Peptides against a protein of PDB entry 5ONS. Designs and how they scored, part 156

Target 1, 181 residues: chain A of PDB entry 5ONS
Amino acid sequence: MFKKFDEKENVSNCIQLKTSVIKGIKNQLIEQFPGIEPWLNQIMPKKDPVKIVRCHEHIEILTVNGELLFFRQREGPFYPTLRLLHKYPFILPHQQVDKGAIKFVLSGANIMCPGLTSPGAKLYPAAVDTIVAIMAEGKQHALCVGVMKMSAEDIEKVNKGIGIENIHYLNDGLWHMKTYK

## One batch from the design tools (peptide; made by RFdiffusion4, then SolubleMPNN)

Design b2_p27_8_s4
Fold by OpenDDE base, seed 5:
Structure b2_p27_8_s4 (fold): chain B 181 residues (1-181), chain A 27 residues (1-27)
Amino acid sequence: as target 1 above (181 residues)
Amino acid sequence: MKEEVEKYIKEAEEREKEEEELEKLKK
C-alpha cells in the first residue's frame, strides 16, 4: 500500500474531526481491537484534536498531535501504524517469519507460506482476512502489518503461495512520514 | 525504540546487499 508512497506527492489535505465523529471512530476501533479500550484515552486523549490526513488512492490516516495512529483505505477496516504498534504490540494478533524472510518483507513482498512454516517461524491460529502483526525471528519489534490471505491451518497444510499480504512495512512510505502536523 | 528499529532496518539492508552480491557471484 505504501511502497511508492511519498508525503509530498500523495497527501491531499488534512481535516480536523468533530467530537461526534471522533466518538464514532473510537467505537469502531474498540470493535476492531477490543484490547485497545483501556488504552484509548492515552492514545487519543479527549483534550487533543484528532485529524484525518487524506491521501491519494482513498487512503486516510488518523493522527493525534502529529502522530500517525491508524490508516484505512476506502472506508475499510482500520490498520494500526507500525509506530503505534511498537508502543502497543498487543493491538494485533502476531505471526512470526523466519530470518530469511525479513529482507523480502522489508522490500514490500507478500509473505509466502514457507516463511511462516520454516524453522524460526511461528504460526498462530488466524482466519482469512485477519489483520496481523508480523514479527521476525530474534527481533522484538514488528516489521510489518499484514492481512491473512490463507488461514493458519491452510498455510500449514498447503505450504505454498501467499500466506499473508504485506500492507505496511518498516521503512516504507508511511514509515518515513513519521509525523504530520 | 527508534534506535532498535533503525538497527533492525540496517541489519536487514546489510543482509539484502550480501545476498545480492552472492547471487551475482553465482551467475
Scores: peptide ipSAE 0.180, ipTM 0.624, DockQ to the pose 0.044; fails the geometry check
Fold by OpenDDE base, seed 3:
Structure b2_p27_8_s4 (fold): chain B 181 residues (1-181), chain A 27 residues (1-27)
Amino acid sequence: as target 1 above (181 residues)
Amino acid sequence: MKEEVEKYIKEAEEREKEEEELEKLKK
């Protein structure tokens, strides 16, 4: 989603959200990420304005005090940014790729099934379309936010093709954006 | 590039520790 993303070229505008809209978004975030509820007031303090940065290709980034928290496309589900996920790693269920997959993930490639079933990988139960944090063998922090394109069960059985779609990865255009005020 | 990423990873680790301490205070 952000392989060729550049703030100067791809950001259209920024809008401040109404209180009612913010409430709706907070509820949606709790529904998507139940573990975030105790932390949501810290992440999104009531006193702070919530903004949406509108980008090309129908991408929207949710921001508070310039921090990029979540993003979505075409009013779909929210994804946490890696910067937020590094602070709150429990927001998403995890999958772990082997060390050999790291270079491909960091180039924006989708995660292939063998990278999830090989020694050094860890595959946890997850259904298709589940948003997941991609961890790497020997690394503490997630390097990617992805979406399951196959169930964990099917990844193990078929072990070919795209297991997880790469949505946002370390050092992509969104990562380099850092803040937006 | 690598240094910047590593810097932010380190900062994230520091923030994680702070959040862990905050979580303990909430109990």
Scores: peptide ipSAE 0.082, ipTM 0.510, DockQ to the pose 0.041
Fold by OpenDDE base, seed 4:
Structure b2_p27_8_s4 (fold): chain B 181 residues (1-181), chain A 27 residues (1-27)
Amino acid sequence: as target 1 above (181 residues)
Amino acid sequence: MKEEVEKYIKEAEEREKEEEELEKLKK
């Protein structure tokens, strides 16, 4: 989603949200990520304005005090940014790739099944279309936010093809967009 | 945390280069 993304070229505008809209978004976030509820007031303090940065390709980024928190495309599900996920790693269920997959993931490549079933990888139960944090062997922080293209069970059984779609990864265009005020 | 992430990326890039060099040596 952000492989060729550049803030200067791909941001269209920024809008400040009304209180009612913010409440709706918070409810959506709690629905998507139930574990975030106790932390939501810390992530999105009531006193702080919430903004949506509108980007090309129907991408929207939710921001508070210039911090990029969540993004979505075409009014689909919200994804946490890696920056937020590093602070709150429990927002998403995890999958772990082996060390060999790191370079490919950080190039924006989709995660292939062997990278999730090999020694050093860890595959946890997850259904198709689940948004997941991609961890790496020997690393503390997530390197990617992805979407399961196969269930964990099918990844293990079939062990061929794209297991997880790479949506957002370390050092992509969104990562380089550190703040937006 | 930011420093760790930068280190993360750097280590990944270094590994990629090493693997590419190894592949070239095998040819």
Scores: peptide ipSAE 0.192, ipTM 0.637, DockQ to the pose 0.042
Fold by OpenDDE base, seed 2:
Structure b2_p27_8_s4 (fold): chain B 181 residues (1-181), chain A 27 residues (1-27)
Amino acid sequence: as target 1 above (181 residues)
Amino acid sequence: MKEEVEKYIKEAEEREKEEEELEKLKK
């Protein structure tokens, strides 16, 4: 989603959200990520304005105090940014790729099934379309936010093709945006 | 990886530890 993203070229505008809209978004976030509820007031304090950065290709980024928190495309599901996920790694279920997959993931490549079933990888139960944090063998922090294109069960059985779609990865255009005030 | 990414990962490690401790206290 952000392989060729540049803040100067791809940001259209930024709007401050009304209270009613913020409430709706918070409810959506809790529905998507039930474990975030106890932390949501810390992540999005009531006293702080919530903004949406509108980008090309129908991408929207939620920000608070300049921090990029979540993003979505075409009013689809919200994804946490890697920056938020690094602070709150429990927001998403995890999958782990082997060391050999790291360089490909960081180039924006989708995660192939063998990279999830090989020694050094860890595949956890997950349904198709589940948003997941991609961890790497020997690394503490997620390097990618992805979406399951196959169930974990099918990844193990079929063991070929795209297992997880790469949505956002370390050092992509969203990562380099860092802040927006 | 770029130095900025590595730096952020280190900072995130510190934050992660703090949040894990806070989570334990809130449960």
Scores: peptide ipSAE 0.094, ipTM 0.521, DockQ to the pose 0.040

## One batch from the design tools (peptide; made by RFdiffusion4, then SolubleMPNN)

Design b2_p28_1_s1 (from b2_p28_1, 11 letters changed)
Fold by OpenDDE base, seed 3:
Structure b2_p28_1_s1 (fold): chain B 181 residues (1-181), chain A 28 residues (1-28)
Amino acid sequence: as target 1 above (181 residues)
Amino acid sequence: MPELSEEEKEALAKLLAKQEEEAEKAKK
C-alpha cells in the first residue's frame, strides 16, 4: 500500500474530525481490536483533536498530536501503523517469518508460505483476512503489518503461494512520514 | 524502540500465551 508512497506527492489534505465521528471510529477500533479498549484513552486522549490525513488512492491516516496511529483504504478495515504497533505490540496477533524471509518482507514482498513453515518461523492459528503483525526470528519489533490470504491451516497443508499479503512494512513511505500536524 | 510499561508487558505476554495455547490445541 505504501511501497511508492511519498508525503509530498501523495497527501491531499488534512481534516479535523468532529466529536461524533471520533466516537464512531473508536467504537470501530474496539470492534476490530478488542484488546485495545483499555488503551484507547492514552492512545487517543479525549482532550486531543483527532485528524484524518487524506491521501491518494483513497488512503486515510488517523492522527493524534501529529502521531500516525491507524490507516485504511476506502471503506476497508483500519490497520495500525508500525509505529503504534511498536508501542503496543499486542494490538495484533503475531506471525513469525524465518530469517531468510526478512529481506523480502522489507522490500515490500508478500510473505510466501514456505517462509512461515520453515525452521525459525512460527505460524499460529489464524483465519483468512486476519490482520497480523509479522515478526522476525530473533527480532523484537514487527517488520510488517499484513493480512492472512490463507488460513494458518491451509498454509501448512498447501505450503505454496502467498500466505500473507504485505500491507505496511519498515522503511516504506508511511514509515518515513513519521509525523503529520 | 519504546520501552513497554509493566502493564503493556503483561498484555503482550497474555497475547503470546493465548497464541501458544491455540497452537497446541490445533495440533492435538
Scores: peptide ipSAE 0.493, ipTM 0.888, DockQ to the pose 0.977
Fold by OpenDDE base, seed 1:
Structure b2_p28_1_s1 (fold): chain B 181 residues (1-181), chain A 28 residues (1-28)
Amino acid sequence: as target 1 above (181 residues)
Amino acid sequence: MPELSEEEKEALAKLLAKQEEEAEKAKK
């Protein structure tokens, strides 16, 4: 989603959200990520305005105090940014890739099934379309926010093709955006 | 990267424990 993303070229505008809209978004976030509820007040303090940075390709980034928190495309599901996920690594369920997959993940490549089934990888039960944090052996922080394209069960059985779609990865355009005030 | 608070570490531990449990169940 952000492989060729550049803040200067791909941001269209920024709007401050109304209270009612913020409440709706918070509810959506809790529905998507139930574990975030106890943390939502510190992530999105009531006193702080919430903004949406509108980008090309119908991408919207939710920001508070300049911090990029969540993003979505075409009003689809919200994804946490890696920066938020690094602060709250429990927002998403984890999947772990082997060491050999790291370089490909960091290039924006989708995660192939063998990278999730090989030694060093850890594949946890997850349904198709589940948003997951992609971890790697020997790494403390998520490398990527991905979406299961196959169930964990099917990844193990088929063990071919794209297991997880790479949505947002370390050092992509969104990562380098850092803040937007 | 900033260090996690104790509460955040606990939340992470709970997540990971849950996933491990689910993985174990899936193997049976």
Scores: peptide ipSAE 0.499, ipTM 0.890, DockQ to the pose 0.951
Fold by OpenDDE base, seed 4:
Structure b2_p28_1_s1 (fold): chain B 181 residues (1-181), chain A 28 residues (1-28)
Amino acid sequence: as target 1 above (181 residues)
Amino acid sequence: MPELSEEEKEALAKLLAKQEEEAEKAKK
């Protein structure tokens, strides 16, 4: 989603959200990520305005005090940014790739099934379309936010093709955006 | 990189424990 993203070229505008809209978004976030509820006031303090940065390709980034928190495309599900996920790694269920897959993930490549079934990888039960944090053997911080394209069961059985789609990865355009006031 | 508080560490541990439990159940 952000492989060729550049803040200067791909950001269109920024809007400040009304209180009612913020409440709706918070409810949606809790629905998507039930475990985030106790942390939401810390992540999105009531006293701080919430903004949406509108980007090309129908991408929207939710921000508070310039921090990039969540993003979505075409009003689909919200994804946490890696920067937020690094602070709150429990927001998403985890999947772990082997060491050999790290370089490819960091290039924006989708995660192939063998990278999830090989030694050093850890594959946990997850349904198709589940948003997941991609971890790596020997690393403490998520490399990527992804979406299951196959169920964990099918990944193990078929062990061929794209298991997880790479949505947002370290050092992509969103990562380098860092902040937006 | 950010350091987790004790409460955040507990939340992470809970998630990982849940995933391991689910994996074990799926194996049977």
Scores: peptide ipSAE 0.496, ipTM 0.890, DockQ to the pose 0.982
Fold by OpenDDE base, seed 5:
Structure b2_p28_1_s1 (fold): chain B 181 residues (1-181), chain A 28 residues (1-28)
Amino acid sequence: as target 1 above (181 residues)
Amino acid sequence: MPELSEEEKEALAKLLAKQEEEAEKAKK
């Protein structure tokens, strides 16, 4: 989603949200990520305005005090930014890739099934379309936010093709954006 | 990279423990 993203080229505008809209978004976030509820007040303090950065290709980024928190495309599900996920790594269920897959993930490549079934990888039960944090063997911080394109069961059985789609990864265009005020 | 608080570390540990438990159940 952000492989060729550039803030100067791909950001259209920024709007400040009304209180009612913010409440609706918070409810959506809790529904999508139940584990975030106890933390949402410190992530999105009531006293702080919430903004949406509108980008090309119908991408919207939710921001508070310049911090990029979540993004979505075409009003689909929200994804946490890696910067938020690094602060709250429990927002998403984890999948772990082997050491050999790291360089490919960081190039924006989708995660192939062998990278999830090989020694050093850890594959946990997850349904298709589940948003997951892609972890690396021997590292503590997520490399990527991805979406399961196959169930964990099918990844193990088929063991070929795209297991997880790479949505947002370290050093992509969104990562380099850092803040927006 | 930001350092996690003790409460955040506990939340992470809880998530990982749950995933391990689910993985064990799926193997039975």
Scores: peptide ipSAE 0.502, ipTM 0.891, DockQ to the pose 0.976

Design b2_p28_1_s2 (from b2_p28_1, 11 letters changed)
Fold by OpenDDE base, seed 2:
Structure b2_p28_1_s2 (fold): chain B 181 residues (1-181), chain A 28 residues (1-28)
Amino acid sequence: as target 1 above (181 residues)
Amino acid sequence: MPELSEEQKKALKERLEAEEKAREEAEK
């Protein structure tokens, strides 16, 4: 989503959200990520305005105090930014890729099934379309936010093709967008 | 990279343990 993303070229505008919209978004976030509920007041304090950075390709980035928290495309589901995920690594279910897959993930490549079933990888039960944190063998911080294109069960059985779509990865255009106020 | 609070570490631990448990159960 952010392979060719540049803040200067791809950001259109930034708007401050109304309270009602914020409430709706918070509810959606809790629905998508139940584990975030206890932390939501810390992530999105009531006293702080919530903004949406509107980008090209129908991308919207949710921000608080300049911190990029979540993003979505075409009013689809929200994804946490890696920066947020690094602060709250427990808000997404994890999948772990082997060492060999790291370089590909960091290039923005989709995660192929063998990278999730090979030694060093750890595949956890997850349904298709689940948003997941892509972890790496021997690494503590998530490399990528992805979406299961196959269930974990199917990944193991088929073990071929795209298992997880790479949505947002370290050093992509969104990552380099450190803050936006 | 940010340092996690003790509460965050606890939450992470709990999630990881739950995921490992689920994985083990799926392998049976």
Scores: peptide ipSAE 0.606, ipTM 0.923, DockQ to the pose 0.963
Fold by OpenDDE base, seed 4:
Structure b2_p28_1_s2 (fold): chain B 181 residues (1-181), chain A 28 residues (1-28)
Amino acid sequence: as target 1 above (181 residues)
Amino acid sequence: MPELSEEQKKALKERLEAEEKAREEAEK
């Protein structure tokens, strides 16, 4: 989603959200990520304005105090940014790739099934379309936010093709934005 | 990278334990 993304070229505008809209978004986030509820007040303090950075290709980035928190495309599901996920690594289910897959993930490549079934990988139960944090053997921080394109069960059984779609990865265009006020 | 609070560490631990348990159950 952000392989060729550049803030100067791909950001269209930024709008401040009304209180009612913010409330709706918070409810959506809790629905998507139930574990975030106890943390939402510190992530999105009531006293702080919430903004949406509108980007090309119908990408929207939710920001508070300039920090990029979540993003979505075409009013689809919200994804946490890696920067937020690093602060709250428990808000997404995890999948672990082996060391050999790291360079490919960091190039924006989709994660193939063998990279999830190898001895250094750890595949956890997850349904198709689940948003997941991609961890790597020997690394503490998520490398990528992805989406299961196959269930964990099917990844193990079929063990061929794209297991997880790479949505947002370290050092992509979104990562390099850092802040937006 | 950010340092996690004790509460955050606890939450992470609980998440990881739950996932590992689920994995073990799926392997039976």
Scores: peptide ipSAE 0.603, ipTM 0.922, DockQ to the pose 0.977
Fold by OpenDDE base, seed 1:
Structure b2_p28_1_s2 (fold): chain B 181 residues (1-181), chain A 28 residues (1-28)
Amino acid sequence: as target 1 above (181 residues)
Amino acid sequence: MPELSEEQKKALKERLEAEEKAREEAEK
């Protein structure tokens, strides 16, 4: 989603959200990520305005105090940014890729099934369309935010093709954006 | 990378343990 993304070229505008909209978004975030509920007041304090940075390709980035928290495309589900995920690594279910897959993930490549079934990888139960944190063998911080394109069960059975779609990865355009006020 | 608070570390540990348990159960 952000492989060719550049803040200067791809950001259109920024709007401050109304209270009712913020409330709706918070509820949606809790529905998508139940584990975030106890932390939501820290992530999105009531006293702080919430903004949406509107980008090209119908991408919207939710921000508080300049911090990029979540993003979505075409009013679809929200994804946490890696920067938020690194602060709250427990808000997404994890999948672990083997060492050999790391360089490909960091190039924006989708995660292939063998990279999730090989020695060093750890595949955890997850349904199709689940948003997941892609972890690397021997690394503590997520490399990527992805979406399951196959269930964990099918990844093991089929063991070929795209298992997880790479949505946002370290050093992509969103990562380099860092903050936006 | 940001340092996690003790509460965050606990939450992470609990999540990872739960997922590992689920993984083990799925292998049965």
Scores: peptide ipSAE 0.601, ipTM 0.922, DockQ to the pose 0.956
Fold by OpenDDE base, seed 5:
Formats: C-alpha cells, structure tokens, sequence
Structure b2_p28_1_s2 (fold): chain B 181 residues (1-181), chain A 28 residues (1-28)
C-alpha cells in the first residue's frame, strides 16, 4: 500500500474531526481490536484533536498530536501503523516468519506460506482477512502489518502461495512519513 | 524503538501466552 508512497506527492489534505465522529471511530477501533480498549484513552486522549490525513488512492491516516496511529483505504478496516504497533505490540495477533523471509518482507513482498511453516517461523491460528503483526525470528519489533490471505490451517496444509499480504512494512513510505501536524 | 511500560509488557505477555496456547491446541 505504501511501497511508493511519498508525503509530498500523495497527501491531499488534513481535516480535524468533530467529537461525534471521533467517538464513532473509537467504537470502530474497539470493535476491530478489542484489546485496544483499555489503552484507547492513552492513545487518543479526549483533550487532543483527532485529524484525518487524506491521501491519494483513497488512503486516510488517523493522527493525534502529529502521531500517525491508524490508516485505512477506501473506507475499509483500520490498520495500525507500525509506529503505533511498536508502542502497543499486543493490539494485533502475531505471525512469525523465519529469518530468511525478513529481507523479502522489508522489500514489500507478500509472505509466502513456506516462510510461515519453516523452522524458525511460528504460525498461530488466524482466519482469512485477519490483520496481523508480522514478527520475525530473533526480532522483537514487528516488521510488517499484514492481512491473512489464507487461514493458518490452510497455510499449514497447502504450504504454497501467498499466506499473508504485506500492507505496511518498515521503511516504506508511511514509515518515513513519521509525523504530520 | 520505544520502551514498553510494565503494563504494556504485561499485556504483551498475556497476548503471546494466549497465542501459544491456541497454537498448541491447533497442533493436537
């Protein structure tokens, strides 16, 4: 999603949200990520304005105090940014890739099934379309935010093809955006 | 990279334990 993203070229505008809209978004975030509920007031303090950065390709980024928190495309589900995920690594279910897959993930490649079933990888139960944090053997911080394209069961069974779609990864265009006020 | 608070570390531990448990159950 952000492989060729550039803030200067791809950001259109930024709007400050009304209180009612913020409340709706918070409810949506809790629905998507139940584990975030106890932390949401810390992530999005009531006193702080919430903004949406509108980008090309119908991408929207939710920000508070310049921090990029979540993003979505075409009014789909919200994804946490890696920067937020690094602060709150428990808000997404994890999948762990082997060491060999790291370089490919960091190039923006989708995660192939063998990278999730090989020694050093850890595959956890997850349904199709689940948003997951891609961890790596020997790494403590998520490399990528992805979406399950196959269930964990099918990944193990079929063990070929794209297991997880790479949505946002370290050093992509969103990562380099850092902040927006 | 940010340092996690004790509360955040606890939350992470709980999630990881839950995921490992689920994995073990799936492998049976």
Amino acid sequence: as target 1 above (181 residues)
Amino acid sequence: MPELSEEQKKALKERLEAEEKAREEAEK
Scores: peptide ipSAE 0.607, ipTM 0.923, DockQ to the pose 0.969

Design b2_p28_1_s3 (from b2_p28_1, 10 letters changed)
Fold by OpenDDE base, seed 1:
Structure b2_p28_1_s3 (fold): chain B 181 residues (1-181), chain A 28 residues (1-28)
Amino acid sequence: as target 1 above (181 residues)
Amino acid sequence: MPELSEEEKEALKKLLEEQEAALEKAKE
């Protein structure tokens, strides 16, 4: 989603959200990520304005105090940014890729099934369309935010093709955006 | 990289334990 993303070229505008909209978004976030509820007040303090950075290709980035927290496309589900996920690594369920897959993940490649079933990888139960944090052995911080394109069960059984779609990865355009005030 | 608070560490620990438990259950 952000392989060719550049703040200067791809950001259209930024709007401050109304209280009612913020409330709706918070509810949606809790629905998507139930584990975030106890932390939402510190992630999005009530006293702080919430903004949406509107980008090309119908991408919207939710920001508080310039920090990029979540993003979505075409009003679809919200994804946490890696920067937020690094602060709150428990927001998403984890999947671990093997060491060999790291290079490809960091290039923006989708995660193929063998990279999730090979030695060094750990594939945890997860349904299709689950948003997951992509981890790797020896790495404490998520490399990527992805979406399960196959269930964990099917990945193990089929073990070929795209297991997880790479949505946002370290050093992509969104990562380098860092902040937006 | 940010350091996790104790509460955040506990939350992470809980998640990981739950995932491992689920994985173990799925293997049965």
Scores: peptide ipSAE 0.525, ipTM 0.901, DockQ to the pose 0.978
Fold by OpenDDE base, seed 5:
Structure b2_p28_1_s3 (fold): chain B 181 residues (1-181), chain A 28 residues (1-28)
Amino acid sequence: as target 1 above (181 residues)
Amino acid sequence: MPELSEEEKEALKKLLEEQEAALEKAKE
């Protein structure tokens, strides 16, 4: 989603949200990520304005105090940014790739099934369309935010093709955006 | 990279334990 993304070229505008809209978004975030509820007040303090950065290709980035928190495309589900996920690594369920897959993930490649079933990888039960944090063997911080394209069960059984779609990864265009005030 | 608070560490621990439990259950 952000492989060729550049803030200067791909950001259209930024709007400050009304209180009612913020409330709706918070409710949506809790619905998508129930585990975030206890933390939402410190992530999005009531006293701080919430902004939406509108980008090309119908991408929207939710920001507070210039920090990029969540993003979505075409009114789809919200994804946490890696920067937020690094602060709150429990927002998403984890999947672990082996050491050999790291370089490919960091190039923006989708995660193929063998990279999730090989020694060093850890594949946890997850349904199709689940948003997951891609962890690396021996690494503490998520490399990527992805979406399960196959269930964990099918990944193990079929063991070929795209298991997880790479949505946002370290050093992509969104990562380099860092802040937007 | 940011350091996690004790509460955040506990939340992470809980998540990982839940995932491991689910994995164990799925293998049976």
Scores: peptide ipSAE 0.530, ipTM 0.901, DockQ to the pose 0.983
Fold by OpenDDE base, seed 4:
Structure b2_p28_1_s3 (fold): chain B 181 residues (1-181), chain A 28 residues (1-28)
Amino acid sequence: as target 1 above (181 residues)
Amino acid sequence: MPELSEEEKEALKKLLEEQEAALEKAKE
């Protein structure tokens, strides 16, 4: 989603959200990520304004005090930014790739099934369309936010094709954006 | 990179334990 993203070229505008809209978004986030509820007031303090950075290709980035928290495309599901996920690594279920897959993930490549079934990888039960944190053997922080394109069961059985779509990865355009006020 | 608080570490621990439990159950 952000492989060719550039802040100067791809950001259109920024709007500050009304209280009612913020409440709606918080409810959506809790629905998507039930475990985030106890942390949401810390992530999005009531005293702080919430803004949406509108980008090309219908991408919206939710920000508080300049910190990029979540993003979505075409009013689809919200994804946490890697910067938020590094602070709250438990908001997404994890999948682990082996060391050999790291360079490909960091190039924006989708995660192929063999990279999830090989030694050093760890594949946990997950349904199709589940948003997941891509971890790697020997690494403490998520490399990527992805979406299951096959169930974990099918990945193990078929072991061929795209297992997880790479949505947002370290050093992509969103990562380099860092902050926006 | 940010350091997790004790509460955040517990939350992470809980997630990982749940995933491991699910994995174990799926192998039965």
Scores: peptide ipSAE 0.522, ipTM 0.900, DockQ to the pose 0.985
Fold by OpenDDE base, seed 3:
Structure b2_p28_1_s3 (fold): chain B 181 residues (1-181), chain A 28 residues (1-28)
Amino acid sequence: as target 1 above (181 residues)
Amino acid sequence: MPELSEEEKEALKKLLEEQEAALEKAKE
């Protein structure tokens, strides 16, 4: 989603959200990520305005005090930014790729099934379309926010093709954006 | 990179334990 993203070229505008809209978004976030509820007031303090940075390709980034928190595309589900995920690594369920897959993940490549079933990888039960944090063997921080394109069960059985779609990864355009005030 | 608080570490621990438990159940 952000492989060729550049703040200067791809950001269209920024709008401050109404209170009612913020409430709706918070409810949606809790629905998507139930474990975030106890932390949401810390992540999105009530006193702080919430903004949406509108980008090309129908991408919207949710920000508070310039911090990039979540993003979505075309009214789809919200994804946490890696920067938020690094602060709250429990927001998403984890999947672990082997060491060999790291370089490809960091280039924006989708995660192929063998990278999730090989020694060093760790594949946890997850349904298709689940948003996951991509961890790596021997690494502490998530490399990528991805989406299961196959269930964990199917990944193991088929073990061929794209297992997880790479949505946002370290050093992509969104990562380099850092803040937007 | 941020350091996790004790509360955040506990939350992470809980997630990982739940995932491992789910994995074990799936193997049955």
Scores: peptide ipSAE 0.529, ipTM 0.901, DockQ to the pose 0.977

